# Designs tried in a protein design run: peptides against a protein of PDB entry 6B4E. Part 49

Target 1, 295 residues: chain A of PDB entry 6B4E
Amino acid sequence: TNFDKISKMFWHYKDKIAQIKQDIVLPIKKADVNVRNLLSRHKRKINPKFGQLTNSNQQLFKIQNELTQLINDTKGDSLAYHWILNFIAKAVVHQAETEVRVKPESALPLGKLTLYLLVQFPELQELFMARLVKKCPFVIGFTCEIDTEKGRQNMGWKRNNENKWEDNTSYDERMGGILSLFAIITRLQLPQEFITTTSHPFPIALSWHILARICNTPLNLITNTHFVILGSWWDAAAVQFLQAYGNQASKLLILIGEELTSRMAEKKYVGAARLRILLEAWQNNNMESFPEMSP

## One batch from the design tools (peptide; aimed at target 1 K251 R263)

Design b2_p23_5 (made by RFdiffusion4)
Pose (drawn by RFdiffusion4):
Structure b2_p23_5 (pose): chain A 295 residues (1-295), chain P 23 residues (1-23)
Amino acid sequence: as target 1 above (295 residues)
Amino acid sequence: SEEELEEYEEEIEEILEKWEEEE
């Protein structure tokens, strides 16, 4: 892995976040009354819909249809359309770092909803990817030091209610939740409406890149967070990863489960212990996936 | 594609060889 190229990719998405603020978010303050009213009303209607998802496919379709109508209502104004898509991208990532953090299997219905929106509204793709990378750089394998304040900001750290950094557990759980949503998207087939006509925007190869880049990361930059997101990724996508790459995926899973954990054993990382358990469960023919969605 | 699969095979063999050499 050429980590200079990974850094260039990271800063490209960081620049995109700045461009979104300059060209989408700030100009909306100057939009006409009709646009402001529509966006104010629609953002209120959109916000709770992500938490109304359940394990039921029928409920997923209902929410997809409600959101599709609300988004289509904004298409008459390109700025308002891009603003509501940016709002949705932020809301989906927030849902991942909150609900998916507590209930990892809720990444499955949220991933199906997000993937549907990503192909129904393609302008969402760049907005969503930039948000993921800003909030969880591990999705592209970016890692930097966190000894400095800027490094902590680069890696997606947050502060609590007193300018102190959130504890390591809070950060690790957020990163797992966000990366779990992305991991579900990479292993989902497109919905039927699009599977016959469209290329998957974030395919399974992106999961290969995450694993390979963590395994190629200098060991002095590895933290408990790398093991936690790999465990979250495993729960969300290891079964499909093997279906995609076979013996090669098996070699990579062994590398992360046996070798990456062994080289970092002295650190006694909690996430490394869980990744070893997942490796042993697979070796005992008991690899799990999230239960498929109910009717 | 076949080319991408060959590249992934080579990449994983290089990672494994490098880690055996370090041991």

Design b2_p23_5_s1 (made by RFdiffusion4, then SolubleMPNN; from b2_p23_5, 9 letters changed)
Fold by OpenDDE base, seed 4:
Structure b2_p23_5_s1 (fold): chain B 295 residues (1-295), chain A 23 residues (1-23)
Amino acid sequence: as target 1 above (295 residues)
Amino acid sequence: SEEELKKLEEEINKILEEIEKEK
């Protein structure tokens, strides 16, 4: 694992966030009233769509079409178009932080919707990835120390209005939710209409990178959160990961489930205990995946 | 592909080597 490369990638996306604010968010505040009104209306229409997702493919397709139309309505103004995509990127991640954290299986419809949008609107890819990395650096296997304020900020920790850090459980759950979504996206197949025309923007190889990079992370930087997000990833993508990489996937799953947990056993992390349970379930031929969506 | 799998194997081996160094 090249940690220098990962660090560069991390800071690239941090810079992208700053750029988005400067080049997209702030300029819209100065845009003409018609553009601002348009975007306000679209924002109100778009935002509830993510909560309208169910385990129904029919409902998914409906929402896909509705969002596609709403986004296309903004293409006449490049700034408006990028603004609405950035809004969507933020909304999707927010949905992962709130809904997926409490109902991990909801990552599947959300992931399908997101993947569709990422392919349909390629400009969303960088906006979305930047938001993901900002909120959950684990998506690229980045880890730093959290014993400093800057370190915690870099790892996506939030402070409340009283400048108090969020609870460890809250952080773990948020990270798990975001990682679940990302994991789902990486293991989903492209919609049929795109298979022959485009490559997967966030392929299963990115899941490989997450696991491998965590395995190579210095042990002094490994926290309960690492095991929590690995567990979230496992629930979301382990079955498909094994299908994709076969024996090599198996080896890597053993490395995270057995070796990494064993190396960190003295810490008695709750997340590690759960990951061991998942490993044992797999060893007993009882690996589960999220239920498939209905027609 | 087989070539891709070989690359993955190499990556795993590197991970294992690093783990052994930490013991």
Scores: peptide ipSAE 0.242, ipTM 0.840, DockQ to the pose 0.697
OpenDDE base, seeds 1, 2, 3, 5: peptide ipSAE 0.237, 0.234, 0.233, 0.239; ipTM 0.839, 0.838, 0.837, 0.840

Design b2_p23_5_s2 (made by RFdiffusion4, then SolubleMPNN; from b2_p23_5, 10 letters changed)
Fold by OpenDDE base, seed 4:
Structure b2_p23_5_s2 (fold): chain B 295 residues (1-295), chain A 23 residues (1-23)
Amino acid sequence: as target 1 above (295 residues)
Amino acid sequence: SSSELEEIEKEINEIIEKLKKEK
């Protein structure tokens, strides 16, 4: 693991967020009233779509088509197009922070929708990844100390209106929700219509990076959150990860589930305890995946 | 590929060694 490279990647996306604000978000406020009205209408139509997802492929396809049309309506204006994609990126991550947080299996339909949009609209990829890294740097295996305010900010901690940090449980759950979504995306196959023409934008190798980078993270930087997000990842992608990498995947799962948890046993992290339970379930041939979506 | 497998094995070994060193 090259931590310098990871750090460089982290700051690249931080810079991208600043760029998005400067080049997309702020300029649209000065755009023509017709453009602003269009985007306002589209925003109102798009926002509910993510909440309309169910465990139904039929419903998924409907929403995919509706969103595709709404996004295509903005292509006549490059700024409007990028603005709406950035809005979608934010909305998807927000959905992960709120709904997936409490219902992890909802990551599957959300992930399928997101992957479709990422392929259909390639410009969404950088916007989405930047938002992910800002909110949950674990998606690229980045970790820094959280003993400082800047460190906490870098790791995606939020402050409330009273300038108090969010509680540990809230942070853990949000990170778990976002990571679940990303994990799902990495393990999904491309839609059939794209499989021969497009490479996967966020392939299963990115899951490998997450696990490997966390394992290589200095132990003094490992927190309960690391184990929580590993557990979230496990639920979302462990089965498919084993299918993809076979024996090597098995070794890495044992490393995170047994070795890493054992090394941190003195901390008595709740997330680590859960991860051990997941490992034990796997060892007993009871590894579960999210239920497949209905036709 | 064989090259990819070798890289994966190398990384796994690095992880093992890292974990051994830190406790």
Scores: peptide ipSAE 0.398, ipTM 0.890, DockQ to the pose 0.598
OpenDDE base, seeds 1, 2, 3, 5: peptide ipSAE 0.396, 0.398, 0.396, 0.365; ipTM 0.890, 0.891, 0.890, 0.871; seed 2 fails the geometry check

Design b2_p23_5_s4 (made by RFdiffusion4, then SolubleMPNN; from b2_p23_5, 14 letters changed)
Fold by OpenDDE base, seed 3:
Structure b2_p23_5_s4 (fold): chain B 295 residues (1-295), chain A 23 residues (1-23)
Amino acid sequence: as target 1 above (295 residues)
Amino acid sequence: SADFLKKLEEELNKIIEELEKEK
C-alpha cells in the first residue's frame, strides 16, 4: 500500500542517519589532527551564520557567500566536506526548532539560504532530508502511533535528562518550526543562477504529498500535532500552493481545513481550531503570506 | 503540467474515498 511505501521511505532515512554516523561522524574523530582542527574552526565560524539572518536579501547574500567559502575550503578532503555538510544540515534543522519555532516568518530567509546551499552543494540534499525526517517525519507525511516509546521516538519526541517526555506544546512547536522551513523550501523558486541548469531539489509537489498523505492517514493516528503542522504549512506555503495547483490546491485546502478538522471535531484540538480560522480567512479573501524580504 | 494535474486529481479522489470509508 501507499503507507508501506512511506514507511519504507521513513526507514530509508533512518538508515541514512546511521550510515552518516558510521561513515562520516565517527571517522572524523579519528582523522588527522589538522583536519579536526580545520573542521573545529569552520564549525565555530559557520554556527553563528544562521542567527545572523535577517529580512534583508543583502544580508542573505552575504551569509551565502561566507558559507560557500567556508564549505569550499573543505572540498580538498571528501570526508571533511561531507562532515561539514552534515553539520550544516543539523544546524539548519536546529535553527528551525529554535528560531522558526518562535518566529515562523524567519523560515523565509532560512529557507532561501538552505535552498541555495542544497543546490550549490548537492551532497547536502540527502544529509538534510535524512535529518528532517528523523526530527520531523511529517515532512514526508509519515505517521505512526505514539502510544509506545518506540513510536514516540520515531515521531521525533524528545526526553529530558529525567527521562520525561517533552510537553505537547514544545513538541508541537518544534514540529511546526521544522515543517515551516520545509514548506518554505518547497515553495521557493531556485536562485536565478540555477534556474536554467538545475531542477528544484524539493519542489512544491512535496507539499502536495505532505497534505495528501496526512489526509490519507488513519483518523486514529491523527493528533493535534498534525493540525499544528498543517497550520504552519499553511502560513508558509498556502498562497504559493494555490498559485501552483489552482483548483486542485483549493480542493485539498478545503479537505484539510474543513473535512479533516470536522472529522476530528470531538477531540477539540487547538491546532484544528487554528486551521479552521485560517480556512475562514481564506474564504473571506484574506489569506496572508509571510512578508517578502527587503532588497 | 496537464498530466500532472490529472494525477493530482486522481490522488485527491482516492483521499476523499478513503475519508468517506472512515465515516
Scores: peptide ipSAE 0.031, ipTM 0.656, DockQ to the pose 0.718
OpenDDE base, seeds 1, 2, 4, 5: peptide ipSAE 0.030, 0.030, 0.030, 0.029; ipTM 0.653, 0.659, 0.654, 0.658; seed 1 fails the geometry check

Design b2_p23_6 (made by RFdiffusion4)
Pose (drawn by RFdiffusion4):
Structure b2_p23_6 (pose): chain A 295 residues (1-295), chain P 23 residues (1-23)
Amino acid sequence: as target 1 above (295 residues)
Amino acid sequence: SEEEEYQETLEEINELEEELEEE
């Protein structure tokens, strides 16, 4: 892995976040009354819909249809359309760092909803990817030091209610939740309305990049967070990763489960212990996936 | 020997990563 290229990719998405603020978010303050009223009303109607998802496919379709109508209502104004898509991208990532953090299997319905929106509204793709990378750089394998305040900001750290950094557990759980949503998206087939006509925008090869880049990361930059997101990724996508790459995926899963954990054993990272348990469960023919969605 | 086997694994993983980037 050429980590200079990974850094260039990271800063490309950081620049995109700045461009979104300059060209989408700030100009909306100057939009006409009709646009402001529509966006104010629609953002209220959109916000709770992500938490209304359940394990039921019928409920997923209902929410997809309600959101499709609300988004289509904004298409008459390119700026309002891009603003509501940016709002949705932020809301989906926030849902991943809250609900998916507590209930990892809720990443499956949220991933199906997001993937549907990503192909129904393709302008969402760049907005969503930039948001993921800004909030969880591990999705592209970016890692930097966190000894400095800027490094902590680069890696997606947040502060609590007194300018102190959130504890390590809170950060690790957020990162797992966010990365779990992206991992679900990379292993999902497109919905039937698009599977016959469209290339998957974030395919399974992106999961290969995450694993390979963590395994190639200098060991002095590895933290408990790398093991936590790999465990979260495993729960969301390891079965399909093997279906895609076979013996090569097996070699990579062994590398992360046996070698990466062994080389960092002195740190006694909690996430490394869980990744070893997942490796042993697979070796005992008991690899799990999230239960498929109910009707 | 153990370290050499580990480096060879990383080389093979990177080769596949480069092939996927070319796709």

Design b2_p23_6_s1 (made by RFdiffusion4, then SolubleMPNN; from b2_p23_6, 11 letters changed)
Fold by OpenDDE base, seed 3:
Structure b2_p23_6_s1 (fold): chain B 295 residues (1-295), chain A 23 residues (1-23)
Amino acid sequence: as target 1 above (295 residues)
Amino acid sequence: SREEELQKLLEELEEQLEKLEAQ
């Protein structure tokens, strides 16, 4: 693992966030009133769609079509188009921080929707990834110290109105929710209409990188959050990961489930304990996955 | 290629094993 490379990638996306603000968000505030009104209407229509997802493919397809239409309505203005995509990127991540956080299996329909949009609208990919990295740098296996304010900020910690850091449980759950979404995306097959025409924008190999990079992270930087997000990843993608990489996947699962947890045993991390349980379940031929969506 | 990707993944796996053993 080249940590310098990972750091560069992290800061690339941080810069991208700044660029998005400068080139998309701020300019639209000064755009023509008709454009602003259009985007306001579309925002109001788009925002509830993510919460309308269920474990139904029919509902998913309906929402996909509705969002596609709404996004297409903006293509006549490049700035408007990019603005709406950036809005969607933010909304998807927010949904992961809220709904997926409390109901991890909801990552599946959300992930399917997101993957569809990422392929249908390629310009969403960089916008989405930048937002993911900002909110949850674990998606690229980035870790830094959190003993400083800057370190905590870099790792996506939030402060409340009293300038107090969020509690560990809240942070862990948010990170887990976001990582669950990303993990799901990496393990999903492309929609049938795209399989022969495009490559997967965030393939299963990115899951490997997450796991490997965490395993290579200096132990003094490993926290409970690392184990929480590994557990979230496991629930979301372990079955498909094993299918993709076979024996090598098994080795990596053992590394995170057994070796990494053992190395950190003295910390008595709750997330690590859960990960051990997941490992044991797998060893007992009881690895579970999220339920498949209904037709 | 898929083969090249897998090779890179193996290298990452080997590296992490070495690092864990060295700690």
Scores: peptide ipSAE 0.078, ipTM 0.745, DockQ to the pose 0.084
OpenDDE base, seeds 1, 2, 4, 5: peptide ipSAE 0.070, 0.028, 0.062, 0.071; ipTM 0.739, 0.678, 0.729, 0.740; seeds 1, 5 fail the geometry check

Design b2_p23_7 (made by RFdiffusion4)
Pose (drawn by RFdiffusion4):
Structure b2_p23_7 (pose): chain A 295 residues (1-295), chain P 23 residues (1-23)
Amino acid sequence: as target 1 above (295 residues)
Amino acid sequence: DEELEEEQTELNELMDEIEDDLE
């Protein structure tokens, strides 16, 4: 892995976040009353819909239809359309760092909803990817030091209610939740309305890049967070990763489960211990996936 | 530091072997 190229990719998405603020978020303050009223009302109606998802496909379709109508209502104004898509991208990532953090299997319905919106509204793709990378750089394999305040900000760290950094556990759980959503999206087939006509926007090869880049990361930059997101990724996508790459995926899963954990053994990272348990469960023919969605 | 550099080289060699097999 050429980590200079990974850094260039990271800063490209960081620049995109700045461009979104300049060209979508700030100009909306100057939009006419019809646009402001519509966005104010629609953002209230959109916000709770992500938490109304359940394990039921019928409920997923209901929420998809409700959101599709609300988003289509904004298409008459390109700026309002891009603003509501940016709002949705932020809301989905927030849902991943809150609900998916507590209930990892909720990444499956949320991933199906997000993937549907990503192909129904393709302008969402760049907005969503930039948000993921800003909030969880591990999705593209970016890692930098966190000794400095700027490094902590680059890696997606947050502060609590007294300018102190959130504890390591809070950060690790958030990163797992966010990366779990992206891992589900990479291993999902497109919904039937699009599977016959459209290329998957974030395919399974992106999961290969995450694993390979962590395994190629300098060991002095590896933390418990790398093991936690790999465990979260495993729960969300290891079965389909093997279906896609076979013996090659097996070699990579062994590398992360046996070798990456062994080389960092002295650190006694909690996430490394769980990744070893996942490796042993697979070796005992007991690899799990999230239960498929109910009717 | 020398032991860490050796472990890093061994891990990269294993990853290169996986990438060559994939290609």

Design b2_p23_7_s1 (made by RFdiffusion4, then SolubleMPNN; from b2_p23_7, 11 letters changed)
Fold by OpenDDE base, seed 3:
Structure b2_p23_7_s1 (fold): chain B 295 residues (1-295), chain A 23 residues (1-23)
Amino acid sequence: as target 1 above (295 residues)
Amino acid sequence: DEELKKKQEELQKKVKEIEEELE
């Protein structure tokens, strides 16, 4: 693990967020009134779609088609197109922070929808990744100290109206929700219509990076959140990860579930305890995955 | 903390070994 490279990636996406604001968000405010009206209408139509997802593939396909049409309506104006994609990127991450946070299995339909959109609209990929890294640096295995305000901000901590940091539980759950979504995306197969023509934009190898980079993180920087997001990842992708990498996957899962937790045992992290339970369940041939979606 | 550093190095070594076998 090259931490310099990870840091460079992190700051690359932070810069991208700034660029998006300057090049997409701010300019649209000065755009033609017709464009602004179009985007306002589309925003109102798009926003509820993510909450309309269920465990039904039929419903998923319906929403995919509706979103595709709405996005295509903006392609006549490059700025409008990029603005709507950025909006979608933000909305998807927000859905992970709220819905997936409380219902992890909802990551599956959301992940399928997101993966479809990422492939259908390639310009969404960089916008989405930038938003992910901003909100949850764990998606690229980035960790920094959180004993400073800047460090906490970099790691995606929020402050309330009283300028108080959010509760640890709230932060953990939000990070878990976002990472669940990302984990699902990495382990999903491309839609059938894209398998032969397109490479997976966020393949299972990115899950490998998350696990390996966390294991290589200085232990003094490891927090309960690390174990929480590993548990979230486990629920979302462990089965498929094992299928992808076989024995090497097993070794890495044991490393995070047993070795990493053991090294941090003195901290008595609740997240670590849960991860050990997941490991034990696996050892007892009871590794669970999210239920498959219905037709 | 030398103890934590040592523990981390051990983990890093194990990760490296796993990755080397994967390649």
Scores: peptide ipSAE 0.472, ipTM 0.913, DockQ to the pose 0.837
OpenDDE base, seeds 1, 2, 4, 5: peptide ipSAE 0.470, 0.467, 0.469, 0.464; ipTM 0.912, 0.912, 0.912, 0.910

Design b2_p23_7_s2 (made by RFdiffusion4, then SolubleMPNN; from b2_p23_7, 11 letters changed)
Fold by OpenDDE base, seed 4:
Structure b2_p23_7_s2 (fold): chain B 295 residues (1-295), chain A 23 residues (1-23)
Amino acid sequence: as target 1 above (295 residues)
Amino acid sequence: DEELKEKQEELLKKVEEIEKEYE
């Protein structure tokens, strides 16, 4: 694990967020009224789609088609196109923060939709990743100290209007939700129509990086959140991860579930306790995955 | 904390071993 590389990647995406604001979000406010009206209409149509997802593949395909059409309608104007993709990136992450955090299994349909869009519209990939890293740097295995305001901000902590930090539970749940979505994306197969024509934009190897980088994180920087997101990842992707990497995956799961938790035992993290339960369930051949979607 | 550093190094080595075996 090269932490310098990880840091560079982190700041790259932080810079990307600033760039997006400057080059996409702000300019559109000064764009032609017709363009603004178009985007306003599309925004209103697109936003509810993510909440309309169910455990039905049929419903998923319907929404995929609807979103595809709506996005394609903006391709005539490059700025509008990028704006709508950025909006989608934000909306998807927001859905993870609000819905997936309380219903982790909802990450599956959301992840399928997102992966489809990422492949269908490649320009979404950088926009989405930038948003993910900004909101949940755990997705790239980045960790910094949170003893400072800047550190907390870098790790995605929010402040309310009274300048008060969000509570630990809220932060943990948000991070877990976002990480669940990302984990799902990494372990999903490409849609059949793309499997032979394109590579996976966020492959299972990125899950490997998350686990490995967390294990390599200085222990003084390890918090309850790390264990929470590992648990979220486990629920989302552990089965498929084992399928992908076999014995090496097993070793890494034992490393996070047993070794990392044991080394942090004095902290009595609730997230660590849950991770141990997940490990034990696996050891008893009771590892569970999210239910497959219905036709 | 020297103890934590040692523990971390142990984890690092294990990760490296796992990665090496996969390569």
Scores: peptide ipSAE 0.257, ipTM 0.832, DockQ to the pose 0.872
OpenDDE base, seeds 1, 2, 3, 5: peptide ipSAE 0.257, 0.250, 0.249, 0.195; ipTM 0.831, 0.828, 0.827, 0.791

Design b2_p23_7_s3 (made by RFdiffusion4, then SolubleMPNN; from b2_p23_7, 9 letters changed)
Fold by OpenDDE base, seed 4:
Structure b2_p23_7_s3 (fold): chain B 295 residues (1-295), chain A 23 residues (1-23)
Amino acid sequence: as target 1 above (295 residues)
Amino acid sequence: DEELEKKQKELQEKVKEIEEELE
């Protein structure tokens, strides 16, 4: 693991967020009133769609089509188009922070929708990844110290209106939700219409990177959150990860589940305990995946 | 913490081994 490379990637996306603000978000405020009105209407129509997802492929396809139409309506204006994609990127991540956080299995339909949109609208990819990295640097295996204000900010910690940091549980759950979504995306197959013409934008290899990079992270930087997100990842993608990489996947899962947890045993992290339970379940041939969506 | 550093290196080596076998 090249940590310099990871850091460069992290800061690349941080810069991208700043760029998005300057080049997309702020300029649209000065755009023609008709454009702003259009986007406001579209925003209102798009936002509830993510909450309308169910464990139904039929419903998924319906929403995919509706969103596709709404996004296509903006293509006549490049700025409007990028604005709406950025809005979608933010909305998806927000959905992960709120819904997936409390219902991890909801990551599956959300992930399918997101993957579809990422392929259908390639410009969404950079916008989405930037938002992910900002909110949850774990998606690229980035970790820094959180004993400083800047460190906490970099790792996606939020402050409330009283300038107090969010509680550990809230942070852990948010990170878990976001990571669950990303994990799902990495392990999903491309929609049938794209499988022969397009490469997967966020392939399963990115899950490999997450696990490997965490294992390579200095142990003094490993927190309960690391184990929480590993557990979230496990629920979301472990089965498919094993299918993808076979014995090597097994070795890596054992490494995170047994070796990493053992080395951090003194900390008595709750997340680590859960990860051990997941490992044991797997060893007993009881590894579970999210249920497949209904037709 | 020297002990933690040692443990980390061991993990890193294992990761490398796993990755080498994957290639």
Scores: peptide ipSAE 0.462, ipTM 0.910, DockQ to the pose 0.877
OpenDDE base, seeds 1, 2, 3, 5: peptide ipSAE 0.459, 0.460, 0.459, 0.453; ipTM 0.909, 0.910, 0.909, 0.908

Design b2_p23_7_s4 (made by RFdiffusion4, then SolubleMPNN; from b2_p23_7, 11 letters changed)
Fold by OpenDDE base, seed 4:
Structure b2_p23_7_s4 (fold): chain B 295 residues (1-295), chain A 23 residues (1-23)
Amino acid sequence: as target 1 above (295 residues)
Amino acid sequence: SEELEKKQKELQEKVEKIEQELE
C-alpha cells in the first residue's frame, strides 16, 4: 500500500469538488433563464426517482429509462448536462446517507441504478467519485487523524448549525451507508448491453483496495468507524468478493475479521464485535448476501 | 506505540504476501 498515492488521490478529488463548484455550479446561476427553468424542472423530476426504487428489476428498468430520458434532454447544453450529472451524483450519495443507512439492502437497487448511469453517462464517474471521497474517504482507503478539526472535516464529519460535531453513531451509520453503496457497485456485473463494449468503471479490485488499505493503516488511526464500514462492506460484497478472488479473498477476510479485530481488542469497539460475528457466521458456513431482486 | 507499530507491520507483511499470491 502506497499511502502517498492514496493521499494524492484524496486531494485530487477534494480539488475536483472545488473545480465542480467553480466550473459547473456557479456558472449555471448565470445561465439563460430557460436553461435554469429546465434544470429546475428536471431536478424536481429526478430527485424522487431514487426513492422509488424497490426490489423489482422491472421498476429499476423503468426508472433507468426515465432518468436516461431526463438526462438526455440536457445534452444540447454541455453546462446543463454536467450540472444535472453533478446533481445526480449528490442525490445518489444523499440516498446512501439516508435510506441505505437504515436499510442496507436498499443499496442493491440503488447500486444497480448508479452503475447503469455511470456507464451510460461516463462524465458522471469523476463527479460521483469526487462526491464519494468527500463524504466518505473510506471508499479509497484514506484515513487521517481526527483529533483536529481539519482531520475530522477531511474524514467527512459534519457539524450542525450550533457548530457541534455529529454523534459518533450518526457518523458511523452515514459512513456505513455510503460504503455499502460503493461496495455494491464494485461487486455488480455490468448490464448485459455494456459488458462487451465497456470496462467496469469501479471494479471489484476497488473493494480489495479498501480492505488492504485498512489493514495497512497505522493502528493508532483505526477507529470504530473502520470496523463499522468493514461490516457494511461485508454484508454488501463479501460473498461476491470470495467468488472473485477465491483463496486470496478468504485470507484477506480472515485478516480483517480475526487479525485486525484481535489487535484492536483492547478498544472494545462495537463495530469490531460485529465484524467478528460476521466472521464466525462465515466459518459456520452461514455467510449471507442481500437478496436478489425480483424480475 | 512500538507495540502497535510492530503489529501493524505484521499485518502489512501478511497483506503483501496475499497480494503477491494473486499475481
Scores: peptide ipSAE 0.459, ipTM 0.908, DockQ to the pose 0.858
OpenDDE base, seeds 1, 2, 3, 5: peptide ipSAE 0.457, 0.457, 0.457, 0.455; ipTM 0.907, 0.907, 0.907, 0.907

